Peptides against a protein of PDB entry 6RO1. Designs and how they scored, part 67

Target 1, 216 residues: chain A of PDB entry 6RO1
Amino acid sequence: LGKEIEEYIHKPKYCLPFLQPGRLVKVKNEGDDFGWGVVVNFSKKSNVKPNSGELDPLYVVEVLLRCSKESLKNSATEAAKPAKPDEKGEMQVVPVLVHLLSAISSVRLYIPKDLRPVDNRQSVLKSIQEVQKRFPDGIPLLDPIDDMGIQDQGLKKVIQKVEAFEHRMYSHPLHNDPNLETVYTLCEKKAQIAIDIKSAKRELKKARTVLQMDEL

## One batch from the design tools (peptide; made by RFdiffusion4, then SolubleMPNN)

Design b2_p16_4_s4 (from b2_p16_4, 10 letters changed)
Fold by OpenDDE base, seed 1:
Structure b2_p16_4_s4 (fold): chain B 216 residues (1-216), chain A 16 residues (1-16)
Amino acid sequence: as target 1 above (216 residues)
Amino acid sequence: SMKKEKEELIKEAEEE
């Protein structure tokens, strides 16, 4: 469900009006989660589709992201990597394709006009951390319908499913149960055991098939 | 029963 919503939000048709300087955005690329960064600017680049010769515009957003220091040393040859949880990292302006935006916040921050000094970039990290501290349940997202004005019926159906799911989850008698975490842990263990049993049964079936072939 | 229902809900939320 959350991923289906993301597939609408990251479309240039919907998100471009909200990519103003200082907008908080979350960036994810192929398992690399950069977390929350800040939009610096965006640009439309003309691209030609290699197969059709048609103009396919690429949208690139420059995002100030917390990167590992290791990735920055090799930045000429390697893509920027997110800072490890234990690493301080360094804030860097990274060109990001718009479809790599996993979330867009309603929050906008002030950004320094000159981001060349490290201290100016790191000041923005402090501002992000302050916002995260103020919103312990998560940084506020733009509403796809009310804020972004997305009229897609597919998205409306996804949102209705999310709301119905949330309602079922919160209305469930176990929701406020003090043993809920224990119940979840037992559920996960049970699910893992069920997977392991299914795997073992498959291996047993294969082993029996091999034994039957050796007896023929 | 209730445990299983909540497991199914979590699974549905992860699959959707």
Scores: peptide ipSAE 0.008, ipTM 0.404, DockQ to the pose 0.016; fails the geometry check
Fold by OpenDDE base, seed 3:
Order: structure tokens, then sequence, then C-alpha cells
Structure b2_p16_4_s4 (fold): chain B 216 residues (1-216), chain A 16 residues (1-16)
């Protein structure tokens, strides 16, 4: 459900109107979670689809992100990498494909006009950290319906399912159970055991198939 | 079992 909502939000037809300079956005590229960054600008690039020859517009947003210092040394040849949790990192303007935006905040920051000086970029990190401090439950998101004006019936159904699920979760008798953490730990262990059983059964089936092939 | 019902709810939320 949450991932399905994300699949709507990161679509250019919905998110582009909200990608103004200073907008807080969360960037994730596969295993690389950059966390919260700030939109600097966006551009539309023409892309030719290799199979159809049709022009498919690529949307690139320049986002000020906290990057590893190691990735900055290789920036000419390698993609930027997020700063490690223990690393201070450095704020860099990174070109990001719009579909890599995992979240869009209602919050907009004032950004320096010149982001070439390191101190100006690092000042934006301080501003992000101040916003995070003001919102201990997380940086506020744009509402996909009320703020973004998405009228898609598929999204409305997903949101209704999320709300119904949340209501069931919070109304569930185990939600206020003092042993809830123990119950969750047991559920996670049971889920892991179920995965392990499925894996073992798959390996056993493979081993039996190999043995049958060796007996032929 | 309330535990099983909660597991099913969590699983539905992960699958949807």
Amino acid sequence: as target 1 above (216 residues)
Amino acid sequence: SMKKEKEELIKEAEEE
C-alpha cells in the first residue's frame, strides 16, 4: 500500500508542479537512501525511446543532497553516494530522475542564491536539521489528494485501504497489549522461519531434481 | 487467534 502511493506521487504529471526551488524531497536510488534534500531546480530532457524512436521526456531534478566525501572524489566517473550515518558528509547538488523521489514535503526552505560555496550548501543542511527537530514525528508530507490534487480513482482506493488498515491496526486489542513488542518479535521470527522453510523446500526440490537427472 | 489476525493484517499491508 505505501509503495503504491509512492508510485503515484513520483509520476511527473503529479509531482512536477510541486518541484519548486526550496521544496524538501526524499531521494532514494535502489539501496542508496539520501534522506531529505532540497530541490534546486528541475529540467525536462528529450529522450528517445530505443525501441519506438518516440520522444519520451525525462525529467531531472537537481537536488541538494548530503553525499559521502568519498563519492565526491569520484564524481566525474561515479554516481554520488549518500553519507554514512556516522559521516558528516557534504551537501552537493545532484541530478536526480524524478521517479527516484520517494517523498515530497509540504515544507519549502529558503536556499542561498549561490550554492557554489561549500558554506552555503552546508547552511541548507542546518536548515533541514532544524526542520527535522521541529517535526519529531517526521517532516510533513504533501497530501496526494488535498495538496497535490490527484484525482486518480486507483490512488483513492489505495488510500481508503490504508486508512481501513490503520484503523484496524490501531483498534486491534493487541495494539495496546504491554506484550506487543514480544508478540511482534515472535511474529518476525515466525515469518523468518516461514521464509527459511520455503527456501529449504526449494533447495530440496532442486537437489531432488539434480538427483533425478543423475539417475537418467 | 488475535495474534494470527494481526499477522494477517500485517501481511495484507505488506502485500498491498
Scores: peptide ipSAE 0.007, ipTM 0.394, DockQ to the pose 0.015; fails the geometry check
Fold by OpenDDE base, seed 5:
Structure b2_p16_4_s4 (fold): chain B 216 residues (1-216), chain A 16 residues (1-16)
Amino acid sequence: as target 1 above (216 residues)
Amino acid sequence: SMKKEKEELIKEAEEE
């Protein structure tokens, strides 16, 4: 469900009007999660598909992202990597394809006019951290229907399923349990034990099958 | 029982 919503939101048709300077966005590239960054600028590049000759416009957004200092020392040809959790990192302006935006926030930050100084870039990280502190349940997202004006019936059905799921989750008797964390930890342990039992049973079945093949 | 149901719900939400 969440991924299906992302497939609508990251479409240039829907998200481009909201990619103004200062907009908070999440960037994810395959295994590299940069988390929350800030839109600096947006550009449309004309690309010609090599095989069809069709004009396929590429949309690139420049996003100020927290990058690993180690990845920035490597040559201009290597993609920036996200900062490790325990690393301070450095805020860098990274060109990102629009389809790599995993989320778009309703929040817009004020950004310095000149992002060439390191201190100006790092001040934006401080502002992101202040927003995260104000929203302990997470940075607010743009509503795909109410904020973004997406009229797609497929998206409406996905959202209705998410809302129905959330309603079931919040109406669950354990949701307001003061021992919820303890209960969750015991669930995770039980789930892990169930996985381990299933793995052990699969290995036992494989071992028995091999023994039967050696007797043939 | 109730705990397992909540985990199954979370898993269904991740799979959908």
Scores: peptide ipSAE 0.007, ipTM 0.394, DockQ to the pose 0.016; fails the geometry check
Fold by OpenDDE base, seed 2:
Structure b2_p16_4_s4 (fold): chain B 216 residues (1-216), chain A 16 residues (1-16)
Amino acid sequence: as target 1 above (216 residues)
Amino acid sequence: SMKKEKEELIKEAEEE
């Protein structure tokens, strides 16, 4: 279900309008999880499908990502690797195919105009870490329906299934609990508090994204 | 036990 949502979000027709400079995005390439990075720019490349000769445009996003220092030494021949959890790493601008975006945040940061200096790139890492500290439950995502305007009925069904599955995951342990009503009221309150935390995180995010824009 | 089962259910929900 989460992967099915990702398959909609990373489609160029949906995500491109949101890939502005400073947008927080999560990048994952197979086994390599780079975590959260910042969009620098995007480009459209002409690609010809090898089998049909049809022009299938490739979209490449330059993303400022936390990379291992080891991968940077070999950067002439090898793809950048994510920094180890215990490693400081170095922020590098990495060209990423749009389909490798596993998440898109509603947070947008200011980025330095010149990303050539290491200190300017590392300043963005500090900004990401500050955002992460402000959102202990994770960096807030774009809403695929409300923010991204995805009207696909398949996605709506997936979201409804996720909501129904979450509801069933909450209801199924509760179906065996004799305090079902109290825990349903607590789970409805927790779901409502999660919706209210999501809405209050949206409002606080609208207010704080404006305030972070004023303080940064 | 319950925490692991919840982590497995979250993992299954992430894999679906």
Scores: peptide ipSAE 0.000, ipTM 0.249, DockQ to the pose 0.015; fails the geometry check

Design b2_p16_5_s1 (from b2_p16_5, 9 letters changed)
Fold by OpenDDE base, seed 5:
Structure b2_p16_5_s1 (fold): chain B 216 residues (1-216), chain A 16 residues (1-16)
Amino acid sequence: as target 1 above (216 residues)
Amino acid sequence: SELEKIYEEALKKAKE
């Protein structure tokens, strides 16, 4: 279900308006999970589909990602690889196809104007890590409906399924109770409470963000 | 702080 949502959000028609410099994005390429990086810029590349000759524009986003130092040595010939968990790695600007964005955050970072110095790139990593510390439950995502304005019925159905599944998971201990209707109402209430908790967590996060801003 | 800028931007987006 998460993957199904990703299939919507990484579509250029939906995500491009949100790929401003400083936007936190999660990048995954097949087996390579880069985790969270920061958008530097994006570009449209002309591509000709080999089979139809039709122009199929490719969108490439330059993302500052934590890369393995070993991969950087081979960067001329090989794609960048994510840093190992035990590796410090190095922040590098990596061209990424937009469809490889697995998540888009509501958070935007300030990025240095000049990312050529290693120290400037590494400072962004510190900023990402600071954000991660502030959000122990995970970096906040753009809501595909509320924030991104995606009106696709397929996505709405997926979200409904996710909500229903989450509801079922949370209600599953209660499903042993014979009153299915009460469980559904509790599930709807819990889904609503989860939405309200998510909204309240967003508001609390906003309020904590505001409160932490008042304290910072 | 850099964090304040992140929060201000997040707040600005939340108001839009």
Scores: peptide ipSAE 0.016, ipTM 0.514, DockQ to the pose 0.034; fails the geometry check
Fold by OpenDDE base, seed 3:
Structure b2_p16_5_s1 (fold): chain B 216 residues (1-216), chain A 16 residues (1-16)
Amino acid sequence: as target 1 above (216 residues)
Amino acid sequence: SELEKIYEEALKKAKE
């Protein structure tokens, strides 16, 4: 169900209006998880489909991502790779196809005007890390319906199924089936993300959240 | 500040 929601939010018709400079986005390319990065800009490109002869629009977003130093050496010939967990890595501006965005945050950061200096790029990583510290339950996501304005009935049905499933999980103790635990953990993570989004939105409405932002 | 933008966007969404 989480993956089904992702299939909606990464569609250009829905996400493009929210890809402003400074927007936090999560990037995943096949097995490569870059985690959270920051949008620098986006562009529309034309691609020729070899079979139809028709030009399909491709959307490329430049995202500041934490990359491995090894991948930077081969950047002329190879795609950027995410930093290893034990590696510091380096923040680089990477062109990313829009459909590779796995999440879009409600958070927008200020980015330096000149991202050529390494220190300016690394400062953005510090800002991302600070946001992550402020949101221990996860960086707030855009609501696909309320924030992104997606009116697709398919998505509404998916959300309803998620809510119903969450309600069932809380109402029915799932037996200690190890296979149910993985589904439950994924659903709990999703439910917790949804709850955390709602709670983060609720906490942001509370005056106490203003004080925490002033301290940080 | 960056945080003000986060807050303003969150507040805008919370008011809708």
Scores: peptide ipSAE 0.016, ipTM 0.495, DockQ to the pose 0.034
Fold by OpenDDE base, seed 2:
Structure b2_p16_5_s1 (fold): chain B 216 residues (1-216), chain A 16 residues (1-16)
Amino acid sequence: as target 1 above (216 residues)
Amino acid sequence: SELEKIYEEALKKAKE
């Protein structure tokens, strides 16, 4: 279900408006998980589909990612390797195809104007780590419906299924109500409540984050 | 602070 949501959010149609400089994004390429990085910029490249000759635009986002020291600077995502858990790694600007974005955060960071110095890039890692400390349950994601404005009914159904599943998982020990319709209506209501709780938890987490930031 | 943008965005979202 998380993968199904990912299939929507990484589409250029939906995510491009949110790929501003400083946006936190998560990058994954096959077996390589880079974790959270920061958008530097994006570009549209003309591509011609080999089979149809039709123009299929490729969208490339430059993302500041924590890479292995063995990785070449400014290498393509395919050539770049994520830092190992036991190494410090180095923040590098990596061109990433937009479909490799596994998550998009609601958080934006300030990025230095000049990312050529290693210290400037490494400062961004410190900022990411500070954000991660503030969000122990994970960096907050853009809401695909409320924040990203995705109106696709397929996504809504997926979200409803996730919410229904979460509801069933939480309610099943308490409500062995065999009536699927009542469970669906209660799952819709509790999915709405779970959306509302998730939104309220997001709002509460946002409010707590705001409150924690006011105390700093 | 480096966190001001985080704060502003969080504040913006909390107001929505």
Scores: peptide ipSAE 0.015, ipTM 0.512, DockQ to the pose 0.033
Fold by OpenDDE base, seed 1:
Structure b2_p16_5_s1 (fold): chain B 216 residues (1-216), chain A 16 residues (1-16)
Amino acid sequence: as target 1 above (216 residues)
Amino acid sequence: SELEKIYEEALKKAKE
């Protein structure tokens, strides 16, 4: 359900008005989670679709992100990588496509005018960390309806489902049950077993197919 | 601090 909401908020139609300098955003690219960064600026790039010749604008946002030092050494040829949890990393301005924004915060930070000095960039990391300390349950998000003004009926239905689910969860007798964590763990194990069974069945089917081909 | 003002504004919006 959270992913379904993300599919709406990262659309340029909805998020561009909120990508002002200093806006906190989360960036995720495939398996690379950069966590929270700060918008520096955004730009619209003209792109021509190779097959149709139609203009398809690309939106690029420059985001100050915590990157691994290793990735920065090879920055000319390799994409920036997120800092490891045990690594300090270095804050770098990274151009990202707008659809890679996984979350947009209601929080805006003041950023230094000159981000060329490392100390100025690292000061922004300190600010992000301070925000995270102030919000132990998570940095506040823009409301997609009330703040972002998204009128899509699909999104409204998703939100209604989330609210209904949350209501059911909190009203459930097991919500305050000390065994709830055990129940969730068992459910997760059951789900994993189901995946493993499905995988094993697929492998068995492949093996049987290969054996049948050898008998032919 | 300027950061505290930003936090207070964000907190107000989150409570709204």
Scores: peptide ipSAE 0.016, ipTM 0.505, DockQ to the pose 0.028

Design b2_p16_5_s2 (from b2_p16_5, 10 letters changed)
Fold by OpenDDE base, seed 1:
Structure b2_p16_5_s2 (fold): chain B 216 residues (1-216), chain A 16 residues (1-16)
Amino acid sequence: as target 1 above (216 residues)
Amino acid sequence: DELEKIEEEARKKAEE
């Protein structure tokens, strides 16, 4: 269900209006999970398919990501790799195809105008970490319907199924059925993520006020 | 193209 939602939100038609500088986004490339990064900008690339004459628009998003220092030394030939859990890593601006965005946050951070200095990039990492501390249950996501305005009936059906499942889960007492525990753990994680998104949206309105006050 | 309009609007919004 989460993957089905991802397939909608990473479409340029829906996500481009939300790819403003400072937007928190989650980036995943195959087996590499970069976690949360910050949008710097996006650009349109036209790739001419040689056979169809149809220009499929490709969008590239420049995202500040925590990268392994090892991958940066070979950056001319090798794709950036995410920092290891025990590694400090370094924040780098990485060009990412728009379909590699696995999540888009409702949170937008202030970013320095000049990201060439390492200290400016690392300051953004500190800001991400501060947001993560404020949202222990997870960084709040954009609502695909209410925030992103996605009207696709397929998505609405997916969300309705999720809500109906959540409602059934809350209406039935947790019977100690071990098979229910696995489904409940997955659904509790999802329901907790949804509740955390709603609570996080409320706290974000409050936290935006606090972050503006701390810069003052 | 609808996507081009969305892109232009998104760019305009990003510059604000």
Scores: peptide ipSAE 0.262, ipTM 0.856, DockQ to the pose 0.771
Fold by OpenDDE base, seed 2:
Structure b2_p16_5_s2 (fold): chain B 216 residues (1-216), chain A 16 residues (1-16)
Amino acid sequence: as target 1 above (216 residues)
Amino acid sequence: DELEKIEEEARKKAEE
């Protein structure tokens, strides 16, 4: 279900409006999880012959990512590798295909105009870490419907299935309760309240993060 | 093209 949502979110028609400089994005490339990085810019890859009428144009997103220092030594020929968990790593601007964006955050950071100095790039890592400290349950995601405006019925069905599955998971311990329907209605209300609380907490955290970013 | 409009709007939003 998370992967199905990802398949919608990383489509250019949906995500490009949100790929502003400073946008937090999560990058995964096969077995390599870079975690959260920051968008620098995006560009259309020119080599997609427009005459292959069926293929959506490829976009490359330049993302500031925490990379292994070992991978950077050979960076002229090899793809950057993510920093190890215990490694400090180095923030590098990495060209990433748009479909490798596994998540897009509602958080947008200020980034230095000049990312050539290592210290400027590393300052962004400190900002990411500060955001992560503020969000112990994870960096807030863009809502695909409310924030990204995705109207696709397939996505709506996926979201409904996720909600129904979450509801069923929360109701499953109570499936042996003979008052299942009342508990289901209460659990639906509680799940809706939990979604509303999670949404309200996201909005409150958005407001607080914006306010705290203005104080930083 | 809808994508070109989205790109242009995205670029405009990126400059802001």
Scores: peptide ipSAE 0.270, ipTM 0.860, DockQ to the pose 0.738; fails the geometry check
Fold by OpenDDE base, seed 3:
Structure b2_p16_5_s2 (fold): chain B 216 residues (1-216), chain A 16 residues (1-16)
Amino acid sequence: as target 1 above (216 residues)
Amino acid sequence: DELEKIEEEARKKAEE
């Protein structure tokens, strides 16, 4: 259900109005979780041929993210990797496809005008950490209906299901079960496996489509 | 295009 909400919020028609400079966003690329970063800007990717009528234009968001220093030494062509938990890392401006935004915060930060100096980029990390300290239960999210103005009936139904699920979860006898933590871990693993299967099926479908196009 | 309008409006809001 949370993933279904994510599929709505990362659509350009909904999220672009909220991708202002300084907006806090969460970035996840496959297995790489960058955590919270800050939007610098966004741009439309030009290489979409106008005549392929069906594909929505791709947008790239430049996001200031905490990256591993090891990943920065590799050529400008390699994808940045997130900093390890025990690593200080370095804040870098990373171009991210809009669909890799897993969350959008209601919080906007003031960012330096010039992000070329390392000290200016690292100052933003300090600001993110300060926000995280102010919100121990997590950084506030934009409400998809109230803040983002999404009127899609499909999303409203998903939210209603989430609310009903949460209500059932808190009322469920397992909520007081000493094994609750184990049950949640198993549920999270099951959910992750379901996602991985869906991703693998999508990749397989794409690979087959590419192969079919090469055979024509 | 609806997306182009949204993009332009988003850019205007970002400059404000």
Scores: peptide ipSAE 0.261, ipTM 0.853, DockQ to the pose 0.820
Fold by OpenDDE base, seed 4:
Structure b2_p16_5_s2 (fold): chain B 216 residues (1-216), chain A 16 residues (1-16)
Amino acid sequence: as target 1 above (216 residues)
Amino acid sequence: DELEKIEEEARKKAEE
């Protein structure tokens, strides 16, 4: 369900108005979680007109991210890697495709105009850490409806399902069950199976689309 | 193009 919300939020038509310099965003690339970074700017990568039916324009967001120093020494062709938990890391401006933004915060920071000096980039990390200290329950997110103005009925249905699920979870009599840990493990497995089913359905749909394109 | 308009508006807001 959180991923379904993410699929709406990272759409350019919804998120671009909120990708101002200093906006806190969370970046995840496959297995690499960079955590919270700060938007520097965005740019349009492809001039694909939306009327051509097939591909939404790709946007690249330059984000200040805490990167591993090891990954930065490797050639400009290697993808930046997140700093390890035991590593201080270094703040770098990383070009990120807009769909890799896993969250957008309501918080906007002031950033230095010149991010070329290491000290200026590291100062932004200090600012992020200060925000994280102020929000022990997590950095506040933009509300997709109230803040981002998303009117999509599909999103509203997803949110309603999330709320209903949360209500059911907290009201469930198993909350006091001594087997709660086992139930959680089973729920996690069930959730993973649901993800796997969804991925398999996507692959089937892609395969069908390819087959249809080969038949046309 | 609605997206182009959104991009332009976003750019204007980023300059403020």
Scores: peptide ipSAE 0.265, ipTM 0.853, DockQ to the pose 0.829

Design b2_p16_5_s3 (from b2_p16_5, 9 letters changed)
Fold by OpenDDE base, seed 4:
Structure b2_p16_5_s3 (fold): chain B 216 residues (1-216), chain A 16 residues (1-16)
Amino acid sequence: as target 1 above (216 residues)
Amino acid sequence: SELEEIYEEALKKAKE
């Protein structure tokens, strides 16, 4: 459900008005989670679809992200990578496609006018960390309906489902169980087992398909 | 338990 909401939020028609300099955004590219960064600017690039010749504009947002120092050395040829958990990393301005924004915050920060000096970029990281300290439950998100003005009925239905789910979860008798942590751990283990079973079934099906091909 | 299954389904839906 969170992913379904994300699919609406990262659409240019909804998020572009909120991509002002200083806006906190979360960036994720495939398996690379950069966490929270700060919008520097955005640009519209003309893109021609190769098959139709139709103009499909690409939206690129420059975001200050905490990157690994190792990835920066090869930045001319390789995509930036997020800092490792044990690494300090370095704040870099990274161009990202708008659809890679996994979250948009209601918070805007003041950013230095000149981001070329490392110290100026690192100061922004300190500001992000300060915001995170102020919001221990997480950096506040833009409300997709109230703040972003998204009128899509599909999104409204998703939100209603999320709210209903949250209500059921918090109303569940296990929520007050003193062994809740143990129950959570058991549930996580069970979920992992279910994933493993599903994977094993897929492998078995593949193996059977191969065997059937050998019998054919 | 049935409750664990409900919770797991709920967690799965929340992650979706």
Scores: peptide ipSAE 0.000, ipTM 0.316, DockQ to the pose 0.016; fails the geometry check
Fold by OpenDDE base, seed 3:
Structure b2_p16_5_s3 (fold): chain B 216 residues (1-216), chain A 16 residues (1-16)
Amino acid sequence: as target 1 above (216 residues)
Amino acid sequence: SELEEIYEEALKKAKE
């Protein structure tokens, strides 16, 4: 169900208005998870479909991502690879197809005007890490309905199914074990807290900078 | 921060 929601939010018709410079986004390409990066810019390109001869619009977003140093050596010929968990890596501006965005944050960062210096790029990583530190439960996401304005009935149904599933999971009779009931009551409370936090975050949801988040 | 206050309030509710 979470993946089904992702299939909506990464569609250009929904996400393009939110891909401003400084926007935090998650990038995943097949098995390569880059984690959180920062939008630098985006562009519309034309691609020819071989079978139809028609030009389909391709949207490419340049994202500052933490990349493996090994991948940088072959950057002219090979796709960038994410830094390994034990690797420091290096922040690089990577062209990413928009459909590879797995999440979009409500948070926007200030980015240096000149990203050519390594130190300027690495400073953005420090900013991302600071945001992650401030949000231990995860970086705030744009709400697909309230923030992104997606009116698709399919998405609404998916969200309803998620909510119903969560409700059933917490109300399931298998939780009648007294020990489980305590755990589930705590989990339900935790879930309600998460909902309340999410709701509160939604109420506070204007696209916020890190500085604005510091004031919250 | 207002966000931290929300977390704290939510945490208080969880402890009830």
Scores: peptide ipSAE 0.007, ipTM 0.345, DockQ to the pose 0.015; fails the geometry check
Fold by OpenDDE base, seed 2:
Structure b2_p16_5_s3 (fold): chain B 216 residues (1-216), chain A 16 residues (1-16)
Amino acid sequence: as target 1 above (216 residues)
Amino acid sequence: SELEEIYEEALKKAKE
């Protein structure tokens, strides 16, 4: 289900308006998970479809990613390797095809104007880590419906299935409890907690930046 | 921040 949602959000028609400089995005290329990076810019490239000869636009986003020191600076995503868990790595600007974006955050960061110095790039990693500390359950995602405005009925159905599954997963153990009143109370409490979490996430998301979040 | 504290408390309760 998560992958099904991803198939919608990484489509250019949906995600391009949100790929502003400083936007947090997650990049994954096959077995290579780069984790969270920061959008620097994006570009539209003309591509000719090999089978039809028709022009199919390719969208490339330059993302500041934590890469292995063995990776070349400014290399394509296919050539770049993510930092190993045991290494510090280096933040590098990597051109990424838009369909390789596995997640898009509601959070935007200020980025240095000049990303040529290593220290400037590494400062962005510190900012990402600070955001991660503030969100122990993960960096907040753009809501595909409320934030991204995706109206596709297929996506709505997927989201409904996820919600229904979560509801069933949470309710099923409680339904096996012989004490219905306790089960209902626990279900109501859990539902309320879920609502509260969702509300809190929404309020935090309004800040958009770490600095704004620090003021809240 | 106050909102962060509220969120953390809500998360803590959800894990109980």
Scores: peptide ipSAE 0.006, ipTM 0.361, DockQ to the pose 0.016; fails the geometry check
Fold by OpenDDE base, seed 1:
Structure b2_p16_5_s3 (fold): chain B 216 residues (1-216), chain A 16 residues (1-16)
Amino acid sequence: as target 1 above (216 residues)
Amino acid sequence: SELEEIYEEALKKAKE
C-alpha cells in the first residue's frame, strides 16, 4: 500500500508544486536507498521519445543527498551511491529523476545559498538529523489528498484501506499485549525466511538450467 | 493466528 501511494505522489503532475528548495524528500533508485535529502531545485528537460518522436518531458530534481565517498571519486563514470550506515559520507547535489522520489515531507529546511563548500552541504545533513530527532516515529509526510490535492479515486481507495487496516490493528485486543513485539518479531522472521526460500529456489532453478545447458 | 494475519496484511500493504 505504501508503494501504491508512492506511485501517485512521485508523478510530476502531483509533486512538482511541492519541490521547492529546502523540501525534504526520500530518494530511492533500485537497490540504492539514499534516505532523506533536500531539494535544491528542479528542471524540466525536453525529451523526444525514440519510437514516436513525441516530446516527453523529463523532470529532474537536484537533491542534496548523503553519498559514499567512494562513489564520488568515480563520479565521472559511476552513479552516486548512498553512504553506508557506518560511513559518515558526504552530502552531494545529485540530479534525480522525479519518479525516484519515494517520499515527500511536509518539512522544508533552510539551505545555504552556496552549496559548493563542503561545510555548507554538511550543515544541511545536521539539519536533517535534527529533524529526525524531533520526529522519532518518522519525518512527517505530505498528505496526498489534503496537502497535495490528489483527486484520484484509486489513491482514495488505497488510503481508505490503509486507514481501515490501522483501525483494526489499533483496536485489536492484543495491541497492548506485552508479547505483541515478540509475535511481530517472529512474523518478520517468518517473512524473511519465506523470501530467502523463494530466492534459494530461484537460484537452484538457474543452476539447474545452467547444468542442463552444459549437458547439451 | 489473527496477529499473523494482521502482520501479513501489513507486510502486503507495505509492499504495495
Scores: peptide ipSAE 0.000, ipTM 0.306, DockQ to the pose 0.017; fails the geometry check

